# Peptides against a protein of PDB entry 3H8D, part 155

Target 1, 122 residues: chain A of PDB entry 3H8D
Amino acid sequence: DMKRQQRFFRIPFIRPADQYKDPQNKKKGWWYAHFDGPWIARQMELHPDKPPILLVAGKDDMEMCELNLEETGLTRKRGAEILPRQFEEIWERCGGIQYLQSAIESRQARPTYATAMLQNLL

## One batch from the design tools (peptide; made by RFdiffusion4, then SolubleMPNN)

Design b2_p23_5_s4 (from b2_p23_5, 10 letters changed)
Fold by OpenDDE base, seed 4:
Structure b2_p23_5_s4 (fold): chain B 122 residues (1-122), chain C 122 residues (1-122), chain A 23 residues (1-23)
Amino acid sequence: as target 1 above (122 residues)
Amino acid sequence: as target 1 above (122 residues)
Amino acid sequence: MKLESEERESLEEQQAFLDKLLS
């Protein structure tokens, strides 16, 4: 089998509720995604005013990006792509390892590069 | 690799708007799902008053059942499981072959048993 | 399992947000 390319992305977002507020009142969030080949494996969202959201394929499919990588346009968005470690550092800080581990143990996680790597780590 | 078991399910649903209507006014819909192993590959919904909804993994992930098969409880719901042909007959009638084919050609479909079978058919 | 209409409403909201995010 051909190994799938792992690609990571980050984009800022402003909540609709803040869209028309003054800049100082626009609370910026950050949307992160890990794509295992064309399909999303992990997603997380950082918010200034609520806890981080962590999502993993299989468990959280209905809350995750439904678009394949090509459809997202992320590969064409300048500055969107980030290094693996830039994703992982935040993922780890937000408890992502434990979250994914729990998803694996509960049999909720769909097999992805992320699950495979975690299983190698543990 | 171990071959994944293909399992198909059908359950009725009543729209909330009709929940408290007389039986004759409760428009029953039908929810269908094809699971390729633990994960949904195809979903369709039949409605009495609107066109069928067809959904395929990869393309329509955000509109499809997020639960793995075990979590759905469908395997424990009497009468929910149906034969493959019972799903396929309705799928075909609703244009599912063309829908999935288009999803493959547009690179939106995640590889599943369904995509593999269709590719063998064409 | 959640009713179709309830799921659709939730999914539509999620999709709308994502579409805006990724636009």
Scores: peptide ipSAE 0.065, ipTM 0.438, DockQ to the pose 0.056
Fold by OpenDDE base, seed 2:
Structure b2_p23_5_s4 (fold): chain B 122 residues (1-122), chain C 122 residues (1-122), chain A 23 residues (1-23)
Amino acid sequence: as target 1 above (122 residues)
Amino acid sequence: as target 1 above (122 residues)
Amino acid sequence: MKLESEERESLEEQQAFLDKLLS
């Protein structure tokens, strides 16, 4: 059912190694999530010193957020929720379309809003 | 097809009578729109000196934005796009649920994402 | 940063407007 609410979130993170360093030495990463209803559909992580991490439901479940949306508290964190395009722009730049496409073609991707939208785009 | 992208926008407006007044004398209203794919599904107008205006597709077509989303230029206007909840909170507060419900029950509402979501809520 | 500040300001203006409107 693709009528589920689509919600997107972004939060910064500091690497564990930088946690207690001076601010100038704390390299900020960015954690992104796309929730298709209560469940995550896509996750993306931008790191200051390594390539982006792209994750899609079904294929990457073990590496993705394990909490449902309500459990994350993201909806209650001011500034965490972002516009769809704010997610998609980065997703696209990081090769997310190809990543998800490959996951679909290999039959690793669980059906989500994201998979459905991609199939409409192709 | 409820797989269409849902996008929400808000822009301020100044009443024609206030157009050339000093800033302090310009009473600001707010125009809201929900686009279900390329076409508007809901519109809402907040006025400083009269009750909110609620509009739903099918019923209120003559009073609603006549342009498709691309034609509006809203997607290119910085700060115009808002989160779904930013629209929904105001919509709910202004009695939008009841308004849309009545439009559905009277068979005046055109099927949209909004009508579908409401039917899931009830 | 600039966008976030503008959004925040817009929200504050909206809230103030709504408070008056719905009072």
Scores: peptide ipSAE 0.017, ipTM 0.557, DockQ to the pose 0.067; fails the geometry check
Fold by OpenDDE base, seed 3:
Structure b2_p23_5_s4 (fold): chain B 122 residues (1-122), chain C 122 residues (1-122), chain A 23 residues (1-23)
Amino acid sequence: as target 1 above (122 residues)
Amino acid sequence: as target 1 above (122 residues)
Amino acid sequence: MKLESEERESLEEQQAFLDKLLS
């Protein structure tokens, strides 16, 4: 059985409150996603005005992207796809390893490529 | 001659396999339709477990809604009608432009408002 | 009435998510 492809994406977003402000007053956030095959495994949001949001499959399904990878159109959006390390570097800095570890220990995490890699690291 | 009204609709659906599950375990899909006057021009389905389905008049008639707009009751269903952009945004993300383009090139597409708009874009 | 209200809420939530993703 062919292993699922791991793909990573990043897109900027503007806060709703800044939507109508002049460009210089719009602070950008960043939305990150890790897809394990067609389904999201990890999601991450960097905000200009609050702590990062970390989400993992199984635990945070209701807050994560509900579309499969093809439905998102991310594969067709120029500049959206990023290298694995570009995701992981930010994930680690935001405490993602500890977050996913806790989700595994509490049996809230759905098994994904991410959970498998973490278990190999520990 | 009055130009045909372009109207767009969206309704949720539950997968047949989830029909009898508890509410928290029912994953929603989304059914979209573009009507060019009384007849469907484009149809689109977002699924929680498979790639999106795209359908265009002429090519996919047997899989598309066979009812005219009045027969569907969509105009009387509260919250079903959406803005054109709400349809087009998802259509584009799902590869609808390429899909319709291919249908036109293969002479499978029935001429509609959608085919005309695409030809204007290209 | 209940069904229509629940359906409308679900549609709005889905649209809001998509708008965020496409922003």
Scores: peptide ipSAE 0.045, ipTM 0.379, DockQ to the pose 0.074
Fold by OpenDDE base, seed 5:
Structure b2_p23_5_s4 (fold): chain B 122 residues (1-122), chain C 122 residues (1-122), chain A 23 residues (1-23)
Amino acid sequence: as target 1 above (122 residues)
Amino acid sequence: as target 1 above (122 residues)
Amino acid sequence: MKLESEERESLEEQQAFLDKLLS
């Protein structure tokens, strides 16, 4: 069976409230995505003024990217794709392991590469 | 058979002549490496004041990194590892395809993932 | 988090430098 490719992406975003401000007044956030094959497995948002948002497939589908990987155009955006560790480092720092673990334990998480890896770790 | 992992790295360097100058007077170059499994396949150096240097295994071994990947410590240096395309984009811009092709045709290049890929492309 | 943003900006600066260097 074909093994699904794991791909990770990061793009900056500016808050809507800052969109029309002077450049020095625009606070940047960061949007992260982990795709397990064509579909998102984890999403993470870093904000300049509020706690990180962690999202996992199955539990948070309504808040996550609904496009498949090809539809996002992320693979065609220069500088968007990042190494796995660049995602995981931030994920871990933001409490992502515990978040995903809880989602698995509550049976809210859809099985993904991420859930499998965590299950192997525990 | 185990497929060798392709890993790419980039680190800045300062010219020896600028090493002890004020920060504003230090001209940075960039050192790139492509490792095919444990051993280097391609090396590339971008300089602020001279043409890029392109090096391929077999042809340029004496000028290339002599350490295996683990010995370099590159995998443990944050920010050093880059995506394949981040290497290839610069490689292509610097004439790397032609350089490697010539090395293959002259039978100077050691077979690597890079030579195999180029042979598939031509 | 702030560190990540700073790292990203540094990477962008690096890329911009390289683009200029190779222009």
Scores: peptide ipSAE 0.017, ipTM 0.506, DockQ to the pose 0.092

Design b2_p23_6_s1 (from b2_p23_6, 9 letters changed)
Fold by OpenDDE base, seed 3:
Parts: C-alpha cells; sequence; structure tokens
Structure b2_p23_6_s1 (fold): chain B 122 residues (1-122), chain C 122 residues (1-122), chain A 23 residues (1-23)
C-alpha cells in the first residue's frame, strides 16, 4: 500500500561488554530500520565484529523489532530519522536486494513497500 | 515510474531588498522542491509577505526550476535535502493536494511520482 | 525526546546498547 508513510531510522549502539569501558574502547555498531507505515519492513544491523545482519518482514519476524513505530519512540529521538537513500545505500551494499529477492521467491517475505519496489525493479 | 529516486529539498531565501539590511530586518522565505528522478515534480515557495506558491510539473513549467537535479547542486549543499514528510507536511497544509488534483483533472499536470501517489490516494 | 524504555529494553535484549551519535 503506497499510501503508507515510508520512514527510515538509524541509531548507534555498543556491546554490553563495552558499556563501562573508555570511549576509545567502545566499538560502535549501527541499527537501521525501514518502517512501512506503523510496522517494520526491513531491519539492518552493522556490527563492529561480525558480518552485517539483514532482515525482512515475514521471513525474519522473530529477529526483528516487534514494536510498532510509535512504541519505539524513534520519531521523537533527534537524529534518528534518516533519508531513504541513507538506508538504501547501505542496504544495497550489504546485498539487501538479493536477500529480499530470495525471501520473495521462497514465499517467506510479507508484502511490504520494499517488496513492491523490488518487484517493480525486476 | 517508481524506480526513480524521490528527493526533496528546502533552502531559505531573502528578498533582494533585504539583502543589505541588518539580520533582524531580513525576512526569510523558504523554497521547496520535489525531484522525481532528475526533474522537478513539485515546487513550493513560502514567502514572508504573500501567500504560499504551489507549482506542479506540466502546469507550471514556466515558473518552476528548469534545471535538472544535478545542475542545481542541491545534492551538494549541506542541509538542503529534507525528508519526504518535511515536504509533504507543508504541501498538505498549503492545499497542495487540491492544487495537484485540479491540475490532473484539467489535464494540465505532467505525470509524475506525485500524480501517481495522489491517484492512489483517491 | 528519547526512545521509549520498551524499545531500549528490546535493543538490550538483542545485545545492543544504544548510545548517542557523535555531534
Amino acid sequence: as target 1 above (122 residues)
Amino acid sequence: as target 1 above (122 residues)
Amino acid sequence: GEFTPKFEEWLRSKGMVPVEAPP
């Protein structure tokens, strides 16, 4: 449904073990989210010490944010919201197109704005 | 064509007559643009001393930016690019939906991402 | 504004501690 607002967010994080270390010893990761209306469509995690994690609705529900957008408070956190391209650029670089395509082909992906856009592209 | 990147921009401006006045006497306006791929789809101007100006491709070509996105340099201006909702919120408040709808109904609007989205909504 | 406590708790449960972005 193209009527839903597409919103993208990014927040930095550290590992629990680094929480009390000196700033120079805190390795930052980045958590990304694409919300299609109130619900998450795609999630992406950049970790300092392991490969990127790509997640799509339907396939990866158990690993994705279960809160609706309002419940997260992301829209109220200054600097959290990012431009669509700021998400898509990283998504593409990490192989997100192929990941979502495979999820669609295996019928594991829930229809979202992201699935619709990809199917338009193919 | 939903494959084209939708990008939105906002820049402040002052009137030529205010250019050499003290900062407190410079009344700022705001210029907004929606680019559907390389070409402008919608333009909006908030003036300090007159009603907002709404413009849509096809109907208002003579009054709109004639440069493609790359030619404008907007993507290289820090702080110029804005989130889609930052444009749409003002567009809606200024009566942009009705303006575009009328342009479509009169067959004056060039098909753009904006026209497609509106027709999806109606 | 800030994240909700619920969201922060969710992040922590996933092994992520949110921090402030550098200025």
Scores: peptide ipSAE 0.388, ipTM 0.596, DockQ to the pose 0.515
Fold by OpenDDE base, seed 2:
Structure b2_p23_6_s1 (fold): chain B 122 residues (1-122), chain C 122 residues (1-122), chain A 23 residues (1-23)
Amino acid sequence: as target 1 above (122 residues)
Amino acid sequence: as target 1 above (122 residues)
Amino acid sequence: GEFTPKFEEWLRSKGMVPVEAPP
């Protein structure tokens, strides 16, 4: 639905095994989220030692954030919210367009702002 | 069109009469812009000593930015680009919804992402 | 403001420990 607010977030993370190491030995990853209104539509993870992970609502619900936007506190964390393009640029570089397209074609994707936008681009 | 990128910008300004005064005597205003693809869709100005100014494409073209997005250099100015909500919050506080609605009803507004979004909200 | 404890716990359960963003 077009009247739902689209909001994007990014937070850095480390591995549990690195949490008590010196800062120089902590390899950082990045967690990205696209919220379509209160619920997550897309999730993306850049890990320091494995390939990027792309996730879309409907297909990957078990691996995605189960909390609604308000429950996360992301809107209250300074620096967490990012511009739409800051999300989309990484999403595209990781093959997100093809990933979401495949999820739509296989009827695994839940309809979201992201699915609607893709269908308008193609 | 839904595949055009929506980008928002904010820059501070001072009055020409204040440009050579001491910093303490320079009253700052704020200039806001919404670009629907390459062209401006909405413009807003917060002045230190007069009411806010709201402008929409089609109706207020003569008072709005005449340059396309690339020509402005806004995308290259650090800190100029803002989140959509940072624009919309001020827009709403200034009565922007009613202003744009009136422009649509009077057939003065050029169709943009902003006009389409409003028509989906109401 | 900060993340909720619930969200931080969710991240940890997925093998991610949130940290402060670099300057």
Scores: peptide ipSAE 0.390, ipTM 0.601, DockQ to the pose 0.521
Fold by OpenDDE base, seed 1:
Structure b2_p23_6_s1 (fold): chain B 122 residues (1-122), chain C 122 residues (1-122), chain A 23 residues (1-23)
Amino acid sequence: as target 1 above (122 residues)
Amino acid sequence: as target 1 above (122 residues)
Amino acid sequence: GEFTPKFEEWLRSKGMVPVEAPP
């Protein structure tokens, strides 16, 4: 259903090994999520010392957030919610369009708002 | 088409009569807009000294933004774009649900994402 | 408002410790 609320979130994180280091030595990454209604449709991780990780529902379920949006508390975390473009811009830069397209073509992607939008774009 | 991009904007304004007054005497209002794709679906105005104004496409076209989104430059104005909830929260507080519902029932409202969502809610 | 403990635990299980965003 294309009437589901599309919401986007971003949170900074550090590595477990860095959590007790001095602030100057804590390298931050960024966790991004696109929720199509209550469930995550896309996840993206920008790590400080490895390539971006792109994940799409259906293909990468085991590596993506299993909690529904309400269970995460993301909607209650100040500053966590971002504009769609703030997600999409990074998604595009990281090759997300091609990644999702490939997942669709291989029949690995679960239908989401993201898949529908991409198929409309093609 | 429910795949159109839903974008929300907010800008402050002052009354023309106040534009040359001292800053302390410039009472600000807020102009809100919901664009369903390129065209405005809802408009809302919070004035400092009069009741909120609610406007919906089809019913209030003559009082709403006639420019498509690109023509407004809103997407290029820093800080103008807001989260959907930042619009909806004010819309709800101002009685927007009832206003839009009434416009739908009277056959005055043009079908938009907003009308579709409301009809889904009922 | 804050993240739920469940979500924080999930993040940690994935090797991510949430921190506050810079001002």
Scores: peptide ipSAE 0.391, ipTM 0.581, DockQ to the pose 0.584
Fold by OpenDDE base, seed 4:
Structure b2_p23_6_s1 (fold): chain B 122 residues (1-122), chain C 122 residues (1-122), chain A 23 residues (1-23)
Amino acid sequence: as target 1 above (122 residues)
Amino acid sequence: as target 1 above (122 residues)
Amino acid sequence: GEFTPKFEEWLRSKGMVPVEAPP
């Protein structure tokens, strides 16, 4: 629905095991989210010690943020919100287009702004 | 159409008369644009010496950017792209909701993402 | 404004501890 606001967020994280280490020994990862209205449509994780994780609504619901946008507080966290392209650039580099396409073709993806945009492109 | 990307931009400008003045005497304005896909949907101008200017597609076509997004080069200008809320906050403060609503009611506004969003809200 | 405690807890449950972004 064109009437839903598309918003993108990114937050850095560390591993629990690194919490009490010196800063130089805390390896940072990045958690990315695309919200289509109140609910997440895509999630992406860049980890320091494993391959990127890509997740799409419908297929990966149990691994994605279950909180609505308001419940997260992301809109109130300074620096968390990013430009659409800042998300999409990483998404594309990680093979997100192919991942989402496969999810659509297998009927695992639920309809979102992301699925609609991809279907428009292809 | 949900399939169109919504992108927002902001660039500073000075008055032609101030071009050759010292920096302290160059009063800056701000030009804002909302692109619904390739074409502009809303435009907003903050001037140092006059009230804000609000423009909406359909009604104010002749005063708005006539170039498509690619033709502007805005996507390639560092720092030009802004978050949706950075545009909307100023739009709201300047009375943009009322302006767009009146344009819709008078049948002057052409359908855009902006008109659809407003109609969803009201 | 900050993250909600609920969101922080969710992140931690997924093995991610949120930290401040570098300056």
Scores: peptide ipSAE 0.387, ipTM 0.598, DockQ to the pose 0.590

Design b2_p23_6_s2 (from b2_p23_6, 8 letters changed)
Fold by OpenDDE base, seed 2:
Structure b2_p23_6_s2 (fold): chain B 122 residues (1-122), chain C 122 residues (1-122), chain A 23 residues (1-23)
Amino acid sequence: as target 1 above (122 residues)
Amino acid sequence: as target 1 above (122 residues)
Amino acid sequence: GSFTPAFEAWLASKGMVPVPAPP
């Protein structure tokens, strides 16, 4: 539904093994989320020591955030919400367009704002 | 190490609850940071509706920015960097000298440029 | 405001611990 609010979030993270080390010994990653209304549509992870992870609803449900937006508290965390373009720039650079397209073609993707936008662009 | 570059930053923030209100209904706070080289030494927050928050490295690590200076993007944010005195004036007015001194005396403070300067003044 | 315990637990289950950052 196009009337659902599209919201984007980004948070830095470390590995549990680094949790109690000095800050300089903590490798940082970044977790990204696109919520189509209350539910996640796309998720992206930039890890310090492995390739980026791209995830889309329907295909990757078991690896994606299963909490609705309100249950996460992301909207109440200062600095967590980002602009759409801040998400899309990274998504595109990491091959997100092709990844989502493939998920649509294989009938694995759940229809979301993201699938609709991609289909409008192609 | 005194040869590490001391850099100071200030950015405004709004409460998440005010994020989508009209501009006149958004109460602004201010977030301050002192970086001793790549890592934060002091952090300060001025809130519109609660007392200032003072934080020092070693004592308040769990509440302070854990990103190194480059990871924050602050150096690339126009208008974020401020002069040392612009930080120190507010720090002093909010009781920062006494706060840092207490952290040193309790052996909670990590040695930084800030702790060294304070010990030179006393 | 902050993340909910449920979200932090989910992140932890995925091998991620959120850290403080500038607003």
Scores: peptide ipSAE 0.559, ipTM 0.784, DockQ to the pose 0.407
Fold by OpenDDE base, seed 1:
Formats: structure tokens, sequence, C-alpha cells
Structure b2_p23_6_s2 (fold): chain B 122 residues (1-122), chain C 122 residues (1-122), chain A 23 residues (1-23)
């Protein structure tokens, strides 16, 4: 189980309504993902005009990427893959540890590498 | 308008498929950018296994960096910024003058410092 | 390489359009 590869990705995005505006009028957000093997374990969104969104597998499945890693094409996009710490730094800053812990305690979180690591730290 | 700061950057990249290979099997490319103020005016990519890619604002917007300069983090990346001539030398060698000229003549190019300079030379 | 159409469609359904960035 823990032999699965942990991979992290980040991509910038804009809102559909901003697509055809001048660049200065396009507000950028950032989409983050942690894949535990082929499936997403954690997702995080930094939006320009609303609070960060934290999502964990099991609890937030309907809002998280439902495609497996290969189906996304993220591995083929230059610059998309990031280091684990590049994800974790933002995750921690946004309260991700507490969010995931709460999801575990409420029995909403699906077991993943992320839940295992957190449980080892506690 | 022409008071905007012109800044140039170069960073190496490797193909996603090569990231986990032995160093000798990683082929490096080079990504170049010219920013006219906060927004990119020209982009250029040198690949180890395919022809150079030249991109100009207006014509190639969908393929060019859509982040403003600050959003890219390039200004904070040590060794990324280069001299204008370091960009222009490669640009010229790759046929960039002709490429931009063609884009201007076809009315595809967005006016930038680059278009202005070229029009002054002609 | 690039994102798959399926992934771009998924992003769009979530109100996100990916934009090009430096490598």
Amino acid sequence: as target 1 above (122 residues)
Amino acid sequence: as target 1 above (122 residues)
Amino acid sequence: GSFTPAFEAWLASKGMVPVPAPP
C-alpha cells in the first residue's frame, strides 16, 4: 500500500469569464493535487477572490479530480509536477493538517498516504 | 508606453518523460522569455530534439506564458534573468526577426516593445 | 505534452481554465 508513488502537481488557472479579457484583468488561481498512486489523495485551490479550498479523499470526492493521474495528462505537462514540500508548505499554511485530522476523526476521510502520514505524526 | 521595463529570462527544462531517468538520459531544453513590463512579449524554446519554437504576443497568446512577471516567480529565481543581448542573439539566430515581422504584417502581433523596435529597424 | 481533453473539461466544470506557465 505505502509502496505507491506519491506525486504532486500545481497548475495556474483563470476563471472562464476572464478568458477573453486583457491579461491584466485575468485573476490567477492555483490548483494543487497530491496523488497517492493513480488516485488523488488531497486537492487544494488558491483562488484570487475567495478563501483557499482544501479537499481530502473520502470526504470531498465529489469536488476532487475523479480522473486517475494518467487520465489527467499532468505527468506530460512541463512544469506541472512539484516537489512534495512545495505542496506541503501551502497545505500546512492553509490549515490542511487540521482539516485532514478533522476528516479522519469524523470518519469521513478515506485512508491514503496522507492519512497514514498524519496518523504517524500524532 | 515605451517606459515599461524590458526584462529577459532563461531557464532550463527537461521533458517530463525524462525527469526520472539517469542524468545522461535527460535532454535539456531552454525556455526564454521577454517581458515588456509585466506581460510577456516574446517567448522562445530551444529543444534538444526538435526545431526552436518562437512565439510572439497577440499571435501566440494561447501558447505563451499567461502569468504576469511577478506571478511567474522568475524575478526571484537565481540565475534566471539574462541580458537583452543574450535573448536577442538566440532570437535572431532562430529567425525571430522574420517571425515577428510576419506576425506584424499579418496583423496578428500585439503591439509591444518588440514590435516597436522592429518597426524602427525596418 | 499537454493535459488531456478530459482533464481540461473537468477543470472547466469546476470553473477553472488552465493557463500556460514557465516550465
Scores: peptide ipSAE 0.560, ipTM 0.785, DockQ to the pose 0.398
Fold by OpenDDE base, seed 4:
Structure b2_p23_6_s2 (fold): chain B 122 residues (1-122), chain C 122 residues (1-122), chain A 23 residues (1-23)
Amino acid sequence: as target 1 above (122 residues)
Amino acid sequence: as target 1 above (122 residues)
Amino acid sequence: GSFTPAFEAWLASKGMVPVPAPP
C-alpha cells in the first residue's frame, strides 16, 4: 500500500470554444492529478471562470480520470509531472483537506494513500 | 509595439524515459523562449538526440507555449531568464534567421518584435 | 512525449483541451 509510488501532475487547458482564438483570448485552466500507483486518488481543476473543483477517489469516481496512469501518457509529457508539494499547496488552499476529511467521515472516500496520510495526521 | 518588454528564458528538460536514470544517463535538453511582452514570439528546443526545433509565432502556434508569460511562472524561476544575446546566439546557430525569414516571406509569421527586427535588418 | 489519444479524448469530454506549456 504505502509502497505505491505517489506521482503528481498538472496540465494547463483551455475550453474547446477558445481553441481557435488568439492566445490572449484563451482563458487557461489547470488540471491536477494525484496518482496513487497506477490509479488516481485525487483530482483538482482550477477553472478560469468557476470555483475550483476537488475530487477524491470513491466519492467522485465518475468525474475523475478513469484511465490508469500509463494510459494517460502523463509520464511521457515533459513538464506535466510536479512535486508533491506543488499539488498539496493548491489542494490545501482549495480546501482539499476538509473535503477529503468529509469524504472519509461520510464513508464516501475510497482508501488511498491520501486518505491514509490524512488519517495519520488527524 | 517596440515598447513591449522583450524577455528571454532557458530551462533544461530531460526526456521522460530518463527521469529515473542515474544522472550520467540523463540526457539534458534545453527549452528556449522569447517573449514579446506577455506572449511568446519564438521558441526553440535543443535536444540531445535530434535536431533543434525552431518555432515562430503564427506559423507554429500549435506547438508553442500557449501560456502567457505570467502563467508560465518563468519569471519566478531562478536562473530561467537569460540575456537576449544568449537566446540569439543559439537561434542564429540553429538557422533561426532563415527560419523566421521564410515564415515572413510565406506570410505565416505573426508580427512580433522578432519579425520587426528581422525586417529592419533585411 | 505526449498525452495519449485516450487521455485527450477524456479531457475533451470534460470540456478541457490541453495546451502546450514549458517543460
Scores: peptide ipSAE 0.561, ipTM 0.787, DockQ to the pose 0.421
Fold by OpenDDE base, seed 5:
Structure b2_p23_6_s2 (fold): chain B 122 residues (1-122), chain C 122 residues (1-122), chain A 23 residues (1-23)
Amino acid sequence: as target 1 above (122 residues)
Amino acid sequence: as target 1 above (122 residues)
Amino acid sequence: GSFTPAFEAWLASKGMVPVPAPP
């Protein structure tokens, strides 16, 4: 149902090895998520020392958050929720359009709001 | 180095549960930060329904913002930066002097501009 | 007002530890 609420989240993270270092010695990454209703549709990770990771539902289920939105607690974390464009801007910069398109064409992507939007865009 | 730039910020926050309520039903809190150079020295939160939260570097690192100033984007957020006295006024009202003093005396506070100033004041 | 233990565990399994940020 395209009437499902689309919600976007971003959280900063560090590596476990940096957890107990001084803040200045903790390299920060960013975890992004697009939830189409209760379930994740897209996931994206900006790591401090490796290329961005792009993930789309259907294709990358094993690597994506398997918890429903309520189970994550993201909606209860101040500052975690972001605007759609805040997600899309980074998604596009990281080649997300092409990635999702390829997943659709290869029939690997599960239908989501994201796939529908891309199909409308292309 | 006490020559580091001292910068202060204030941003409103709402409880996640209130995010999609009508404006009149969104209870606002205020998040304050003092950055000593790139890293936070003091953090303070005014909540609409609970006591103020005071945090000082060294003692409260796990609860304080772990992003450096640049990573926070605060310097690029219009209206976020405030004058030193705008921070200090609230800090003092909330018992910040006593809180920081106690942290210094217990050797929990990391040396910052704030600790240095307090040591000069007392 | 925080992540669930399950989510934190999931993040940890992926090599990520969330850190505090401004609201």
Scores: peptide ipSAE 0.559, ipTM 0.786, DockQ to the pose 0.424

